Peptides against a protein of PDB entry 8OXM. Designs and how they scored, part 95

Target 1, 371 residues: chain A of PDB entry 8OXM
Amino acid sequence: FKAEFRLAGGVNLPKIIDCVGSDGKERRQLVKGRDDLRQDAVMQQVFQMCNTLLQRNTETRKRKLTICTYKVVPLSQRSGVLEWCTGTVPIGEFLVNNEDGAHKRYRPNDFSAFQCQKKMMEVQKKSFEEKYEVFMDVCQNFQPVFRYFCMEKFLDPAIWFEKRLAYTRSVATSSIVGYILGLGDRHVQNILINEQSAELVHIDLGVAFEQGKILPTPETVPFRLTRDIVDGMGITGVEGVFRRCCEKTMEVMRNSQETLLTIVEVLLYDPLFDWTMNPLKALYLQQRPEDETELHPTLNADDQECKRNLSDIDQSFNKVAERVLMRLQEKLKGVEEGTVLSVGGQVNLLIQQAIDPKNLSRLFPGWKAWV

## One batch from the design tools (peptide; aimed at target 1 H187)

Design b2_p29_5_s2 (made by RFdiffusion4, then SolubleMPNN; from b2_p29_5, 14 letters changed)
Fold by OpenDDE base, seed 5:
Structure b2_p29_5_s2 (fold): chain B 371 residues (1-371), chain A 29 residues (1-29)
Amino acid sequence: as target 1 above (371 residues)
Amino acid sequence: MEEEIEREKEEFGRLIEEGLERLRELEAA
């Protein structure tokens, strides 16, 4: 281990540690503290299984449709070593976090990221109509710039085109598999982009099985398909490559229904995999920046006393698990809002839901739906 | 087709169990 560490951005201040292997190769590792890395580890295995299904299908294999995975080594219930995705950057860091963020560089006369966040926080407790109006004003004065990521990194036009295609395929694959698994909390810090491949790496997989819908501010989109995400695809946006890759991914998932149900059933009933949303986790995910000062929860170890009767917890858990399995089965059958859709119809509905400014305006301001 | 699906289920079931067992070993350490 090198004596120097870097802090990665984000609330948990994960430590980047450089390790020299016995092979003499330097490997970066991310040490997350206080996060349950078991959820990330389990979800990485599910992604590997989904990748196996995608590699078996000729149409998805030809398109190189994969979800980027990383190695998770849990060291304890509250600590572990993530293989740091060397040569990745959070999309939020590239777009908005730094003084040299792409929005500030390419759109210096637009609203600052701080002004956008402030405006959306001011309306957080307001009506859906007021949220929508302010969101539209923010969007008008904060134009997408993520196209410049590939333009900055890939100066050769042929390489640029190939990398933009890899990006679009990665967004499509991760969006559909993420929807099937009910992956939430897809804010701009939980999505990394590889600076060499232009593929996305999804991190912090603790909100799964649609548990984002039971947050104090419910998630209203199936996946992140915001204006910057779409801008990175180039002039075709969600049409052509993205839509076709979503359809081919959805086709493989629907044709693998029985395998995916069996996988998820084993995970839902595993006592080591706490996928359920608890009130403390819900508060943590939707904490206001203003509340960061006082809630050092001294999680005093004494909250052992909510050992409510094991029998009532087990019955409530089983009913939630059954509901998750039923909803997964519906998705894999193409059942949306009580109607059976074709693969193309289902993918179209999901795209429309994900890009709808009414749905985006209702998200928690920390999700940064205007980015 | 059914036998191939069942073999895929068993293979994925084993991969999950091996993954969960590795998680248990790491929690016991």
Scores: peptide ipSAE 0.028, ipTM 0.514, DockQ to the pose 0.019
OpenDDE base, seeds 1, 2, 3, 4: peptide ipSAE 0.007, 0.025, 0.000, 0.000; ipTM 0.319, 0.463, 0.299, 0.276

Design b2_p29_5_s3 (made by RFdiffusion4, then SolubleMPNN; from b2_p29_5, 14 letters changed)
Fold by OpenDDE base, seed 5:
Structure b2_p29_5_s3 (fold): chain B 371 residues (1-371), chain A 29 residues (1-29)
Amino acid sequence: as target 1 above (371 residues)
Amino acid sequence: MREELERLKREFGLLREEARKRLAELEAA
């Protein structure tokens, strides 16, 4: 280990450490403190299996459809080593960095990222109508710039086109796999982009099985398909390559129903895999910037093990697990809002839900739906 | 199909058991 470490941005201040292997190769590692990396480790295994299913299908294999994975070594319930995704950057750091973000560089006359966040915070407790109006004003004065990522990183036009295609395929695969697994908390710091491949790496997988819908501010979109995410695809946006890659991914997922149900069932009943939303986790995920000042860590979690009768907890858990399995089965059958949809119909509905400014305006302001 | 499903279940079961074993080894250290 080198004696020097770098801090990655974010609330948990993860430490980037450089390790020299016995092979003489330098490897970067991310040490997260206070995060339950077991959930990330389990979800990486599920993603590897989804990748195996995608590689077996000729149509998804030809399109190189994969969800990017990283190695997670949990060291404890509260610590672990992530293989640092060397040559990745959070999309939020590229887009909305305070000093040199792409929005500031390419759109200097637009609202600042801070002004957008402030405007959406002011209406957080207001009606859906007021949230929608302010969100539309923010969107009008904060135009997408993520197309410039590939233009800055890939100067050769042929390479640029191939990388934009790799990006679009990565968004499609991760969006559909993420939807099937009910992956939430897809804010701009939980999505990395690889500077060499243009593929996305999803991190912080602690909101799964639609548990984002039971947050104090419910998640209203199936995946992140915001204006900057779409802008990175180029002139065709969600049409053509993205839609076709979503459909082919969804087809493989639906045809793998028995496999996916068995895997998720084994996960839901694992006593070592706490996937349920708890009040403390909900508070942490939707913490207000104003509340950062007073939560000194003087929550002595007094181990008041409220010995709630083990029987009532177990019955409530089993009912939630059954509901998750039923909803997963519906998704894999193409059942949306009580109607059986074709793969194309289901993918179309999900795209429309994800890009709907009414759904986006209702998200927690920390999710940054205008980016 | 069935053999491949059972292989995926076994591969996943083994990965999970290996993850549990590594977690238990780390909690004991």
Scores: peptide ipSAE 0.029, ipTM 0.557, DockQ to the pose 0.020
OpenDDE base, seeds 1, 2, 3, 4: peptide ipSAE 0.025, 0.027, 0.027, 0.027; ipTM 0.535, 0.544, 0.530, 0.540; seed 3 fails the geometry check

Design b2_p29_5_s4 (made by RFdiffusion4, then SolubleMPNN; from b2_p29_5, 14 letters changed)
Fold by OpenDDE base, seed 2:
Structure b2_p29_5_s4 (fold): chain B 371 residues (1-371), chain A 29 residues (1-29)
Amino acid sequence: as target 1 above (371 residues)
Amino acid sequence: QKEEEEKLKIEFGKLRKEAIERLREEEAK
């Protein structure tokens, strides 16, 4: 281990450590101190399976549809080493860094990222109407700039076009697979972009199987398709390449229903894979400034009092697992709101839900739906 | 197609078993 470490940014301040292996190779390692890296490891295996399904299909293989994966070495229940994707940056770091963020550089007269967050926090406990009005004001005064990522990194026009296409394909694949798996907590620090490939790397996979919908502020979008995410696709936005890649990914997922159901069933009943939402995890994900003072270290509340009868927990767990499997089966059949949709109809509904400013305005302010 | 999906299920089952065994071996150290 080198004595020097770097901070990767974000709320958990993950440490980047350079390690020299016994093979003499330097490897960058991300040390997370609070995240259950076992959840990330399991979800990486699911993504590898989804990638195998996508590589077997001729249409998805030709389009190079894949989810970027990384190696996870869990060291404990709360610590582990991620193989840090060298040459990745959080999209939030590129977009909304206080000093050198793309919004400040390209839109210096817009609201600061802090002003936007403050305005949305002030209305957090208000009506949906008030949240929507303030969100629209924030959006008007905070215009998207993520198109500049590919323009800054790829000066050759042909390379720029190929990288923008790779980005759009990566967003499409991760959005649809993320929807099928019910991935939540897709804030701007949990999505990295590779500076060489322009592909997205999703990290912190602890909110899965729609458990984001049972948070104190429920998740209201199927995936992150915010204005900056769309701006990175260029002038066509969600139309053309993105939509077609979503449809082709959804087609492969729906045609792989039995395989995906079996994999998810095996994961839901894995005693080592704690996918369930608990109050501590919910509090951690949606901490209010008011709640930081009451996190006395005395939440060493005995694991004994949450020993509500193991039987009632097991029955509640089984009912949640069954509901997750039923909802996954519905998604894979194209059942949305009790109606069977075509692949194109289902993808269209998901895109409309993800870009709806009413849905975006209802998200937790920490999700930064205006970015 | 079905045989390839079943091979994938078996391969995932092996990778999962090997991951669980490695986790148990690391927890036992």
Scores: peptide ipSAE 0.024, ipTM 0.445, DockQ to the pose 0.020
OpenDDE base, seeds 1, 3, 4, 5: peptide ipSAE 0.023, 0.014, 0.021, 0.022; ipTM 0.396, 0.384, 0.402, 0.325

Design b2_p29_6 (made by RFdiffusion4)
Pose (drawn by RFdiffusion4):
Structure b2_p29_6 (pose): chain A 334 residues (1-279, 317-371), chain P 29 residues (1-29)
Amino acid sequence: FKAEFRLAGGVNLPKIIDCVGSDGKERRQLVKGRDDLRQDAVMQQVFQMCNTLLQRNTETRKRKLTICTYKVVPLSQRSGVLEWCTGTVPIGEFLVNNEDGAHKRYRPNDFSAFQCQKKMMEVQKKSFEEKYEVFMDVCQNFQPVFRYFCMEKFLDPAIWFEKRLAYTRSVATSSIVGYILGLGDRHVQNILINEQSAELVHIDLGVAFEQGKILPTPETVPFRLTRDIVDGMGITGVEGVFRRCCEKTMEVMRNSQETLLTIVEVLLYDPLFDWTMNPFNKVAERVLMRLQEKLKGVEEGTVLSVGGQVNLLIQQAIDPKNLSRLFPGWKAWV
Amino acid sequence: SAAEEKAEAVLAEREAPVVVDEETFKFEP
């Protein structure tokens, strides 16, 4: 074990440690004290199950739809450990860096990130109209730059297109799974982009199962489909590879709702922390019902096809009206 | 109370800057 440890930031102050194994290769681990990783363990297990199901299905096998997973080992009710992701860089560090940000480097005339943050802080006390107007003004003077990422990392057109296609597929699959699982904490620091595979990885998973509505600022989108992600998917945008991959993933999930419910039914017997406090779990049953409704496409008794559900999700995600009400720290304009 | 503290921690993470300098500490013997 290494004699030094680093802080990753945050109120809970997670600890980062390095361990040297028998082969001598250093491996980085993140011990997360005062937090419950049992929910993250369930998220990783369902991620692995979805990846296996996508691999089993011939339609998705050819498309090589995979979900990037990292091992999470719970150690107690209030603590645990997880595998650190190596070879990845934060999206916000690449895009909106104060020093060498991609938006500053490519579009110096556009508004800086500090100006946008100041405007968002000044407008949170305003009404809906002023928030919508400021958001539209900010979007007018802030063009997406993320499309140049692979352009700056993969000079060879074949490798560049391969990495772009893998990025698009990974974004579609991760967005579909996050919608199904109700993942809401999807700001720039919770998503890491690989420098080689260019596949997005979700690292935080701190809140899910429709917890953004509980927060003071409700999450009005099921997944992050901001202008930067759409521009980085290519000229075709959401239409094309993203839509088809979303449809295929939704079909696979409809075909495997039995396995998904079997995986998620681990609850109701060992409830995790933050629940059933202050004296057939209530909120566990509620989230199981919501997941079942999402999987069956019933909702309030209405039937919805896979294509219609995908189109509705795209419309909700790219709607500026929903983006205006989001948390200013979520970086909806970014 | 625990839910409120957790909500505040999540909001604080979102307000954090995009680049955070890490601090290095040693283990007690």

Design b2_p29_6_s1 (made by RFdiffusion4, then SolubleMPNN; from b2_p29_6, 13 letters changed)
Fold by OpenDDE base, seed 2:
Structure b2_p29_6_s1 (fold): chain B 371 residues (1-371), chain A 29 residues (1-29)
Amino acid sequence: as target 1 above (371 residues)
Amino acid sequence: SALERRIKAVLEEMNMPVVIEEKTFLFEP
């Protein structure tokens, strides 16, 4: 390891450590502290499996539908080495992180990212109607700019078009697979974009199996399909390439029902894979910036063995696992709200749910649904 | 477990190299 480390952007200030391998190659490693990298490791394996399913199907293979994966080496429950996705940037860093963000550069007269966040935080405890009104005001005064990512990085028009297509396919594949797996916490710092491929890399995979719905502010969207995410697709938005790639991904997932259920069933009952939402994790994910100062690092998540009777914990766990499996089976059958949908109908419903400003306005302000 | 055997069988049918080391499914690509 080099003696120097760099801080990656983000709330948890992950440490980028350059390591020299035994092969003499320098590799950047992300040392994430406080996160259970076992969850990321397990979810990366599920993504690799989904990629294998997608590569077997001729239509998804021809479309190059894949989820970007990264190597995870868990060292402990709270430490591990992530392979740093070299040449990736958080979409939030490009869009909104600093005064050099794309929103400030291209829309200097719009609300600042801070003003948007402040307005949404002020209404956080208000009615859904008040949240919706303020969200619509924020959206009107904070226009999408993510189209400029590909325009800045890819000056050749043919390359630009290819990369925009790669981006759109990556969003589609990750959105549908993420929905099937119930992947949550898709805030703008947990989604990286590769500056060379324009593909997305999803990180921080600790909210899975719809556990985002049991957060104090429940997640109300199936995946991130916010205005900037759509703007990156170009003029057609969600129509055409994105929709077709979602449909073809969903078709492969539904046709792989038995395989997916069998694998998720093991993962749910793996005692080393803590997929359940706990109150401390929920508080951490939805912390206010003001509340960050008082949480002393010494609260070992391990020491809150709240003496729930072991029997009641196990019965409650088993009932949650069964409900997760049932809901996964429903998704893979195309059952939405008690109705069996076609692949096109299901994908359409999910897109509508993900872009609905009523759903987006209800999200935790830290998710930045206006971006 | 019986379930690990079912997964191993499904993954073998998938021609995925299943390194079931004792505690971590390492899918090598």
Scores: peptide ipSAE 0.033, ipTM 0.400, DockQ to the pose 0.020
OpenDDE base, seeds 1, 3, 4, 5: peptide ipSAE 0.013, 0.025, 0.020, 0.000; ipTM 0.383, 0.405, 0.380, 0.310

Design b2_p29_6_s2 (made by RFdiffusion4, then SolubleMPNN; from b2_p29_6, 17 letters changed)
Fold by OpenDDE base, seed 2:
Structure b2_p29_6_s2 (fold): chain B 371 residues (1-371), chain A 29 residues (1-29)
Amino acid sequence: as target 1 above (371 residues)
Amino acid sequence: ARLEERKKAILEEMLAPVVIEEVVYTFAP
């Protein structure tokens, strides 16, 4: 190991360790010291299975529809080694880094990322109407700039066009598969972009199976399709390539219903895979920046065995698992709000839900729905 | 039976040891 480590950006300051392999190759590794990497490992396996399904279909294979995966080696419940996605940057770091973010560079007269966050935090406890009004004001004064990512990284017009298509396909595939699996917590630090491929890498997969809906501030969107995410697709936005790639991904998922249900059923009943939302995890995910100072590292997650009778825990767990499986089956049948939709109808509904300013305004301010 | 066998095969494919190619990290001192 090199004696020096770098800190990756983000709240937990994960350590980037450069390791020299026996082959003399330097490999960057991310050491997370506070997250249960088992959830990430399991979800990476599910993504690999989804990729296998997508590769078996001729239409999705021709479009190169894949979810980017990374190697996860869980060492303990609280530690593990991630393969650092070399040449990736958090979309949040590119967009809203305080010193040299793309919003600051391209839109210097817009609200700062801090001003936007402050305005949304001030209305966090207010009505949905007040949240919507302030969100619309923030959006008007914070215009999207993510189109510049591909323009900065890819100077050749043909390469630029190809990479913008790769980005759009990556967003589409990850959005639909993420929706099917009920993937939450898609804030701007949990989505990396590869600087060479323009593909997205989703990290921190601890909110799955719609457990984001039971957060103190529930998630109101099926996936991240915010204005900057759309701006990165270029002039057509969500129309054309994105929509078609969503539809083709959804077709493969719906046609793979039995396989996906079987996988998820196995995972839901795996005693080693804690997919359930707990109060400490909920508090951590929706913690205010001001509250970061008081989390003494000594709260072992082990000590809050809430002495709920083992019988009540098991019955509650089984009922939640059954509801997750039922909802997954509905999604895979195209059942939305009690109505059976076509693939195109279902994808259209999901896109509309994801871009709706009313849904976006209701999200936790830490999710940064204006980005 | 077929569902259990498919569950087992999926579990075996998922729990197939990620052949962590033993990247033998030689710790240089």
Scores: peptide ipSAE 0.011, ipTM 0.423, DockQ to the pose 0.027
OpenDDE base, seeds 1, 3, 4, 5: peptide ipSAE 0.019, 0.011, 0.010, 0.011; ipTM 0.411, 0.381, 0.371, 0.406; seed 1 fails the geometry check

Design b2_p29_6_s3 (made by RFdiffusion4, then SolubleMPNN; from b2_p29_6, 17 letters changed)
Fold by OpenDDE base, seed 2:
Formats: sequence, C-alpha cells, structure tokens
Structure b2_p29_6_s3 (fold): chain B 371 residues (1-371), chain A 29 residues (1-29)
Amino acid sequence: as target 1 above (371 residues)
Amino acid sequence: SSLEAKIKGILEEMNMPVVIEEVTYRFPP
C-alpha cells in the first residue's frame, strides 16, 4: 500500500488507498471501515446477473443497457476493499460541494446546499403538509444544474450527445433494476458518475429488498429520479430515451422472473448475507452529521447480545423473507397496489412516484431530495 | 456453503462465468 491515502468525499470519509497488486499494477481501492462490504459484493453479483440478462435480449443489448459494477473484496464482516472506479465522482460532490459545487457556480443566487438542508431538517418532525411547503420553497430557490456535468466534461457536441445518452441509459437501467431488487439509500454520495463514460456507479448496497421502507423515516420513492438526475438527461427529461430504456429493462426483468426469484431466494436465506434492517444500521443511516463524532467508540461492543433469541428471530426472519419474495414476484408480474399493470403502465407509475414532490418531501433530509 | 453451490449452479446453467476470484489480497507489511 502507498503510505498516502486520499479521503473520498462523503460522510464516512472512506479512505482511497492506492494498492499495488501482485501484478505490479496500482489500483485505487476504497477502504470502507464500517460498511458490510459482503452486501455490496452480493449485490454486485446480482447486478452482473442482471447485466447478463440485459445482454441476452436484443433490444436491451442494442441500447447498451447495463449497470456499472465494481469488484468488492471483503476483508472482514465490517471491512474490505472496494475497487474504486477510477475516474468516478459522487454526484453530490459535483452538485453540492461547499466550495466548487455546480449549484454554487451556476446558481450563486439560489439557496446554498447548507440552507436547503437546514430548512428541511427544521421541518423533519413536522407534518407532511409543512414538509411539502418547505420542500417546494427549497426547490423553487434551488434549481437543477446537472446538465452542466456533460457540458463541462465533453466539449465536442457529438461526444456530448453520446455521453448524455449513456447517462440517461445508465439512470434508466439502474433505476429499474434497483426498484426490482428494492435498492434503497440512494443519496447523492452513494451514486457516482464516471467522468469518462457518464455512466452511474451505485455504491453502498446495504439497503436492499425494500428495507428502506422500514427505516425510522421510510423511503417513499422507488429510485432516485430527483430534479438534478432528470436535468442530466437534457431537455427531454424523463420522456423518450429514459422511459423507453426503463420499459425495455422492465420487460427483460419480468421475462426473467423465475431466474430472478430463484437467485433472490438463495440470497435471502444466506446466513452470511445480512440484508435485514437492524436498529443500529437504521440509526447509522439516519443519524445527524453532528451525532457522528460521539458514536464512534461504543458500536463495537453490543454485536453479541442480538444473537440470543434464535427461535423467535428465525420465524420472524422467515416471514420477512417470504414477504420479500412475494413482493418481488408481484413486481415481476407488474402488480402495483393490487393492480396488474403493463410494462408501460408500471414504468409510468414508478416514474410518477419517483418525481412526486409529496413523496420527495417525506424523505430523510440526509437523502437530499431537492438535489 | 450449500448456498454458494446453488448460486454457482444457477449461474453455471446461465453460462455466466462465476468468477468468484478469491482475490487474496496479501497486505504487504
């Protein structure tokens, strides 16, 4: 290892270490100190499977629909080495970096990212109506700027257009596959963008199988389709390319129902794959930035006590696993809210749910739904 | 595990190269 490490941006200050492989190649590696990298590793395998399904279908292959994957090497239950996607940046770092963020550069008269977060934190315990009003005020005074990512990185118009198309396809593919798998915690630091390909890389895959819905502040959107995410698609927004790529991805997922169910069933019953939400994980995901400094020392001790009541835990676990499988089967049949939808109807509902400011206003302020 | 064998079997039936590369990262001292 090089003695020098870089801090990646983000709350957990993940250490980017340059590792020299046994092949003599330097590889940048992200050392996460607290995340269960086994969850990321398992979900990366599921994404690779989804990519294989997408490559087998002519329509999705022609559209180059893929989820970006990375190598995960778990070193322990709580430590491991992520192969850092060289040339990726968190979308949050590009958009809302305090010094050089695109919002500050292009919209200097808008609210600061800090002002937006403060306003939403002040109403966090308020009614849904008060949250919605404040969210709409924040959105009015914090206009999207993510269109400038491709404009800054790709000066050639033909390359710019191709990269914007690659971005839109990546958002569509990851949104639909992420929805099928119930992927949560899609905050702006858990979504990276490749500065060369304009494709998204989803990291921190520990909230899966709709476990984001059982957080103290439940997740209310199927995937991240916030105003900046849409702005990056250009003038057509969610219409045209994005919608068609979502539909074609959903067609492949629905036509692969048996394969997806079998694989997810196997994963749900893996004793090494802790996909369940626990109170400590929930607290960690929805902690305030101010609370991070104090909780560092004590979290090592209490892992032993939660193992004791095996029998009631096992019945509860099996019932949760069965519900996850049933809900996955419903999604793959196009069952939404007890109604069977066409692929187009299902994709339309998901898009509407993801862009609904009422749903977005209810999210945890750390998710930054205004970005 | 019996489960890894099942996943491996499904992925093999799918002609997916299950590159479970056990990348044994030796930390140099």
Scores: peptide ipSAE 0.031, ipTM 0.395, DockQ to the pose 0.027
OpenDDE base, seeds 1, 3, 4, 5: peptide ipSAE 0.030, 0.028, 0.010, 0.000; ipTM 0.404, 0.390, 0.337, 0.294

Design b2_p29_6_s4 (made by RFdiffusion4, then SolubleMPNN; from b2_p29_6, 12 letters changed)
Fold by OpenDDE base, seed 2:
Structure b2_p29_6_s4 (fold): chain B 371 residues (1-371), chain A 29 residues (1-29)
Amino acid sequence: as target 1 above (371 residues)
Amino acid sequence: SSLEKKIEAILAEMNAPVVLEEVTFTFAP
């Protein structure tokens, strides 16, 4: 190991360690010390399986539709080593997390990222109507700039076009695969962009199987398709390449129903794979400034009442697992809101749900739906 | 079935221990 480590950005301040392999090659590794990396490891395996399905289909292979994966080495229930995605940056770091963020550089007269967050936090406990009005005001005064990512990184017009196409394909593939798996918590720190490929890397896969819908502030969108995400696609936005790549990904997923159901069933009943939402995880994901003061570690609340009979926990777990499998089967049949949709109809509904400012305004302010 | 063998192969590839190639961290002393 090198004697020096770097801190990666983000709340958990993961340590970046440079390791020299026996081959004399330097490899960067990310050491996380607070998150259960087993969930990330399992979800990476599911993504590799989805990639195998996408590579077997001629139409998706020809489009190079893949979800980016990374190596995860769980060391314990709370620690592990991630392959550091060298040459990736969180989309939030590029857009809003620094004084030199793209919004500040390209739109210096717009609201600051802090002003937007503050306005949305002030209405967090308000009506959906009041949240919508404030969200629309924020959106009007915070215009998208993510198109500049590819323009800054790729000066050659042919390369720029190819990378914008790679980005659009990556968003489409990850959005549909993420929707099928019920992937949540897609905030701007959990999505990295590769500075060389323009492909997205999804990290922190701890909210899966629609468990984001049972958060104190439920997730209301199927995937992240916010204004900056769309702006990165260029002038066509969600139309043309993105829509076609979503449709082709969804077609492969629906045609792989039996395989996907069997794998997800095995994972849902794996005693080593804790996919269920717990109150501590929910609190961590949606921590309010008000809630920081009451988190005295009364870890000593009686172990007795959390002994809900093992039978009642097991019955509740089994009922949740069955509901997840039923909902996955519905998605793979194209059943949305009790109606069977075509692939094009289903993809259209998901796009409309993801871009709806009414749905976006209802999200937890930490998700930054205006970005 | 051919599907079961593919699922078993995928599950065996998933449940294949990530052979972490023994990254024998030869800690140099």
Scores: peptide ipSAE 0.022, ipTM 0.402, DockQ to the pose 0.025
OpenDDE base, seeds 1, 3, 4, 5: peptide ipSAE 0.021, 0.011, 0.011, 0.014; ipTM 0.409, 0.373, 0.352, 0.402; seed 4 fails the geometry check

Design b2_p29_7 (made by RFdiffusion4)
Pose (drawn by RFdiffusion4):
Parts: C-alpha cells; sequence; structure tokens
Structure b2_p29_7 (pose): chain A 334 residues (1-279, 317-371), chain P 29 residues (1-29)
C-alpha cells in the first residue's frame, strides 16, 4: 500500500489510495467514507446486467452497445470502496476550464464561464420569465465547441469517425439507462470522457431513483442532452444514430423487464442508509413501482411505443423550458 | 472553484436526504 493519499474534494472528503499488486502495477482506489455505496453497487450490478443483455441480443451485438462499468465494493452500511477510472478526463475540465478551456480557445469573443455563472447567480432570485430570457441570451452568445474534441485527438478520419460513432452509441445507451434508473446528478464533473475510446463513463451515481425532484431545484430532464453533447454527436444531431440506438436499448429493456425487476428486487429486505429512519419498505416499493411503470411504458395508464417514448424523452431533454429551471451549477448551457 | 462546486452539490444532497427522511416520517403519521 502507498504511504500517501489524496483528497478528491467535497463535504464528505473521499480518500484516494494506490495499491501495488503482485505484478507491480499501481491501481488506484477510492474509499468513500460516511457514504453508502450499496446503491452504487446495485447501479453497477444493473449496469452489468444491461451490458450482458445488450451483448446477448443480436440486434445490439452488431452495434456494439456497451456500458462502461467500474467495480464498487461495499464495506459497511456507511462506507465502501470503488475502482478509480484511469485514462479519462472530466468534460467540464476540457470544455469550461478557466486556463485552457475549449470555449475560450475556440470562441474568445463568446461569454466566458465566469460571466455565465455570475449571470446565473444573479438571476436565481428572479422569476420564470427573467430566467428564461437570460438563459436564451446566454445560449445565443455561447456556441457548442465539444464537436472539436475528436477533431483535436484523432487526425485519421477513420479513427475519428469510429470514435465519434462509439461516443454517440455510448451516450445513447447511458442516457437510456439513466432515464430508466432515474439518474439526476449529471453535471460536468460526474461524467468522464476517455482519451482513447471516447466513451462517456458515469462516476458519481450519488443520487438516482428520481431524487432530483426531492432536491430544492427539481431536475426537469431525464438525462444530459445539452447543446455540447448533441453538437459532438455530429451534424445529424439527435436524429440518426442516437435515436436508433435509444430505440434498440428501449426494446431490449422491454424484452428483459423480468431480468431488470429481478435485479432491482434486492431491496425490501436489506434497506440501505438514509431510508426507514426516524421511527415492504415505503420508498423502495415506490421506486420499484416507478421503475416498473417506466419499463412497461404505462405511466398513468397510457400506452407509449418505443419510438414515441424516445421522441418524448428527446423533446423533454432538448427543451429550453426544462433547461431554464435546472440548477445553475448543473451547467445546462454547457 | 471545483471544490466549492462539489461542496455545493454535497450540501444539496444532504438537504435532499433530510427531506426524504421527513417525507417518510410524515407518511408513517
Amino acid sequence: FKAEFRLAGGVNLPKIIDCVGSDGKERRQLVKGRDDLRQDAVMQQVFQMCNTLLQRNTETRKRKLTICTYKVVPLSQRSGVLEWCTGTVPIGEFLVNNEDGAHKRYRPNDFSAFQCQKKMMEVQKKSFEEKYEVFMDVCQNFQPVFRYFCMEKFLDPAIWFEKRLAYTRSVATSSIVGYILGLGDRHVQNILINEQSAELVHIDLGVAFEQGKILPTPETVPFRLTRDIVDGMGITGVEGVFRRCCEKTMEVMRNSQETLLTIVEVLLYDPLFDWTMNPFNKVAERVLMRLQEKLKGVEEGTVLSVGGQVNLLIQQAIDPKNLSRLFPGWKAWV
Amino acid sequence: AEEEEKETFDRRKEEGRERLREEEHEERE
């Protein structure tokens, strides 16, 4: 074990450690004290199940739809450990870096990230109209730059297109799974982009199962589909590879709702922390019902096809009205 | 700056946990 450890930031102060194994290769682990990783363990297990199901299905096997997973080992009710992701860089560090940010490098005339943060802080005390107007003004003077990422990393057109296609597929699959699982904490620091495979990886998974509505600022989108992601998917935008991949993933999930419910039914017997406190679990049953409704496409008794569900999700995600009400720290304009 | 943002998100998560606990308690009543 290495004698030094680093802090990853945050109120809980997670610890980062390095271990040297028998082969001598250093491996980085993240011990997360005062936090419950049992929910993250369930998230990783359902991620692996979805990846296996996508691999089994011939339609998705050809499309090579995969979900990037990292091992999470719970150690106690209030602690655990997880595998650190190597060879990845934060999206916000690449895009909105103060020093060498992509938006500053490409578009110096556009508004800086500090100006946008100042305007968002000044407008949180305003009403809906002023928030919508400021958001539209910010979007008018802030063009997406993320499309140049592979252009700056993959000079060869074949490799560049391969990496762009893998990025698009990974974004579609991750977005579908996050909507199904109700993932809401999807700001720039929770998503890591690989420098080689260019596949997005979700690292935080801190809050899910429709927890953003519980937060003071509700989460009005099911997944992150901001202007930067759409521009980086290519000229075609959401139409094309993203829509088809979303449809295929939704079809696979509709076909495997039995396996998904079997995986998620680990609750109701060993409830995790932050639940059933302050004295058949209530919230567990509620989230199981909500997941079942999402999977069956019933909701309030209405039937919805896979294509219609995908179109509705795209409309909700790209709607500026929903993006205006989001948390300023979520970086909806980014 | 990144650390301040992370603290803001953690504080929001804590507030969310408190509200969830309050909702469960009210439902039990």

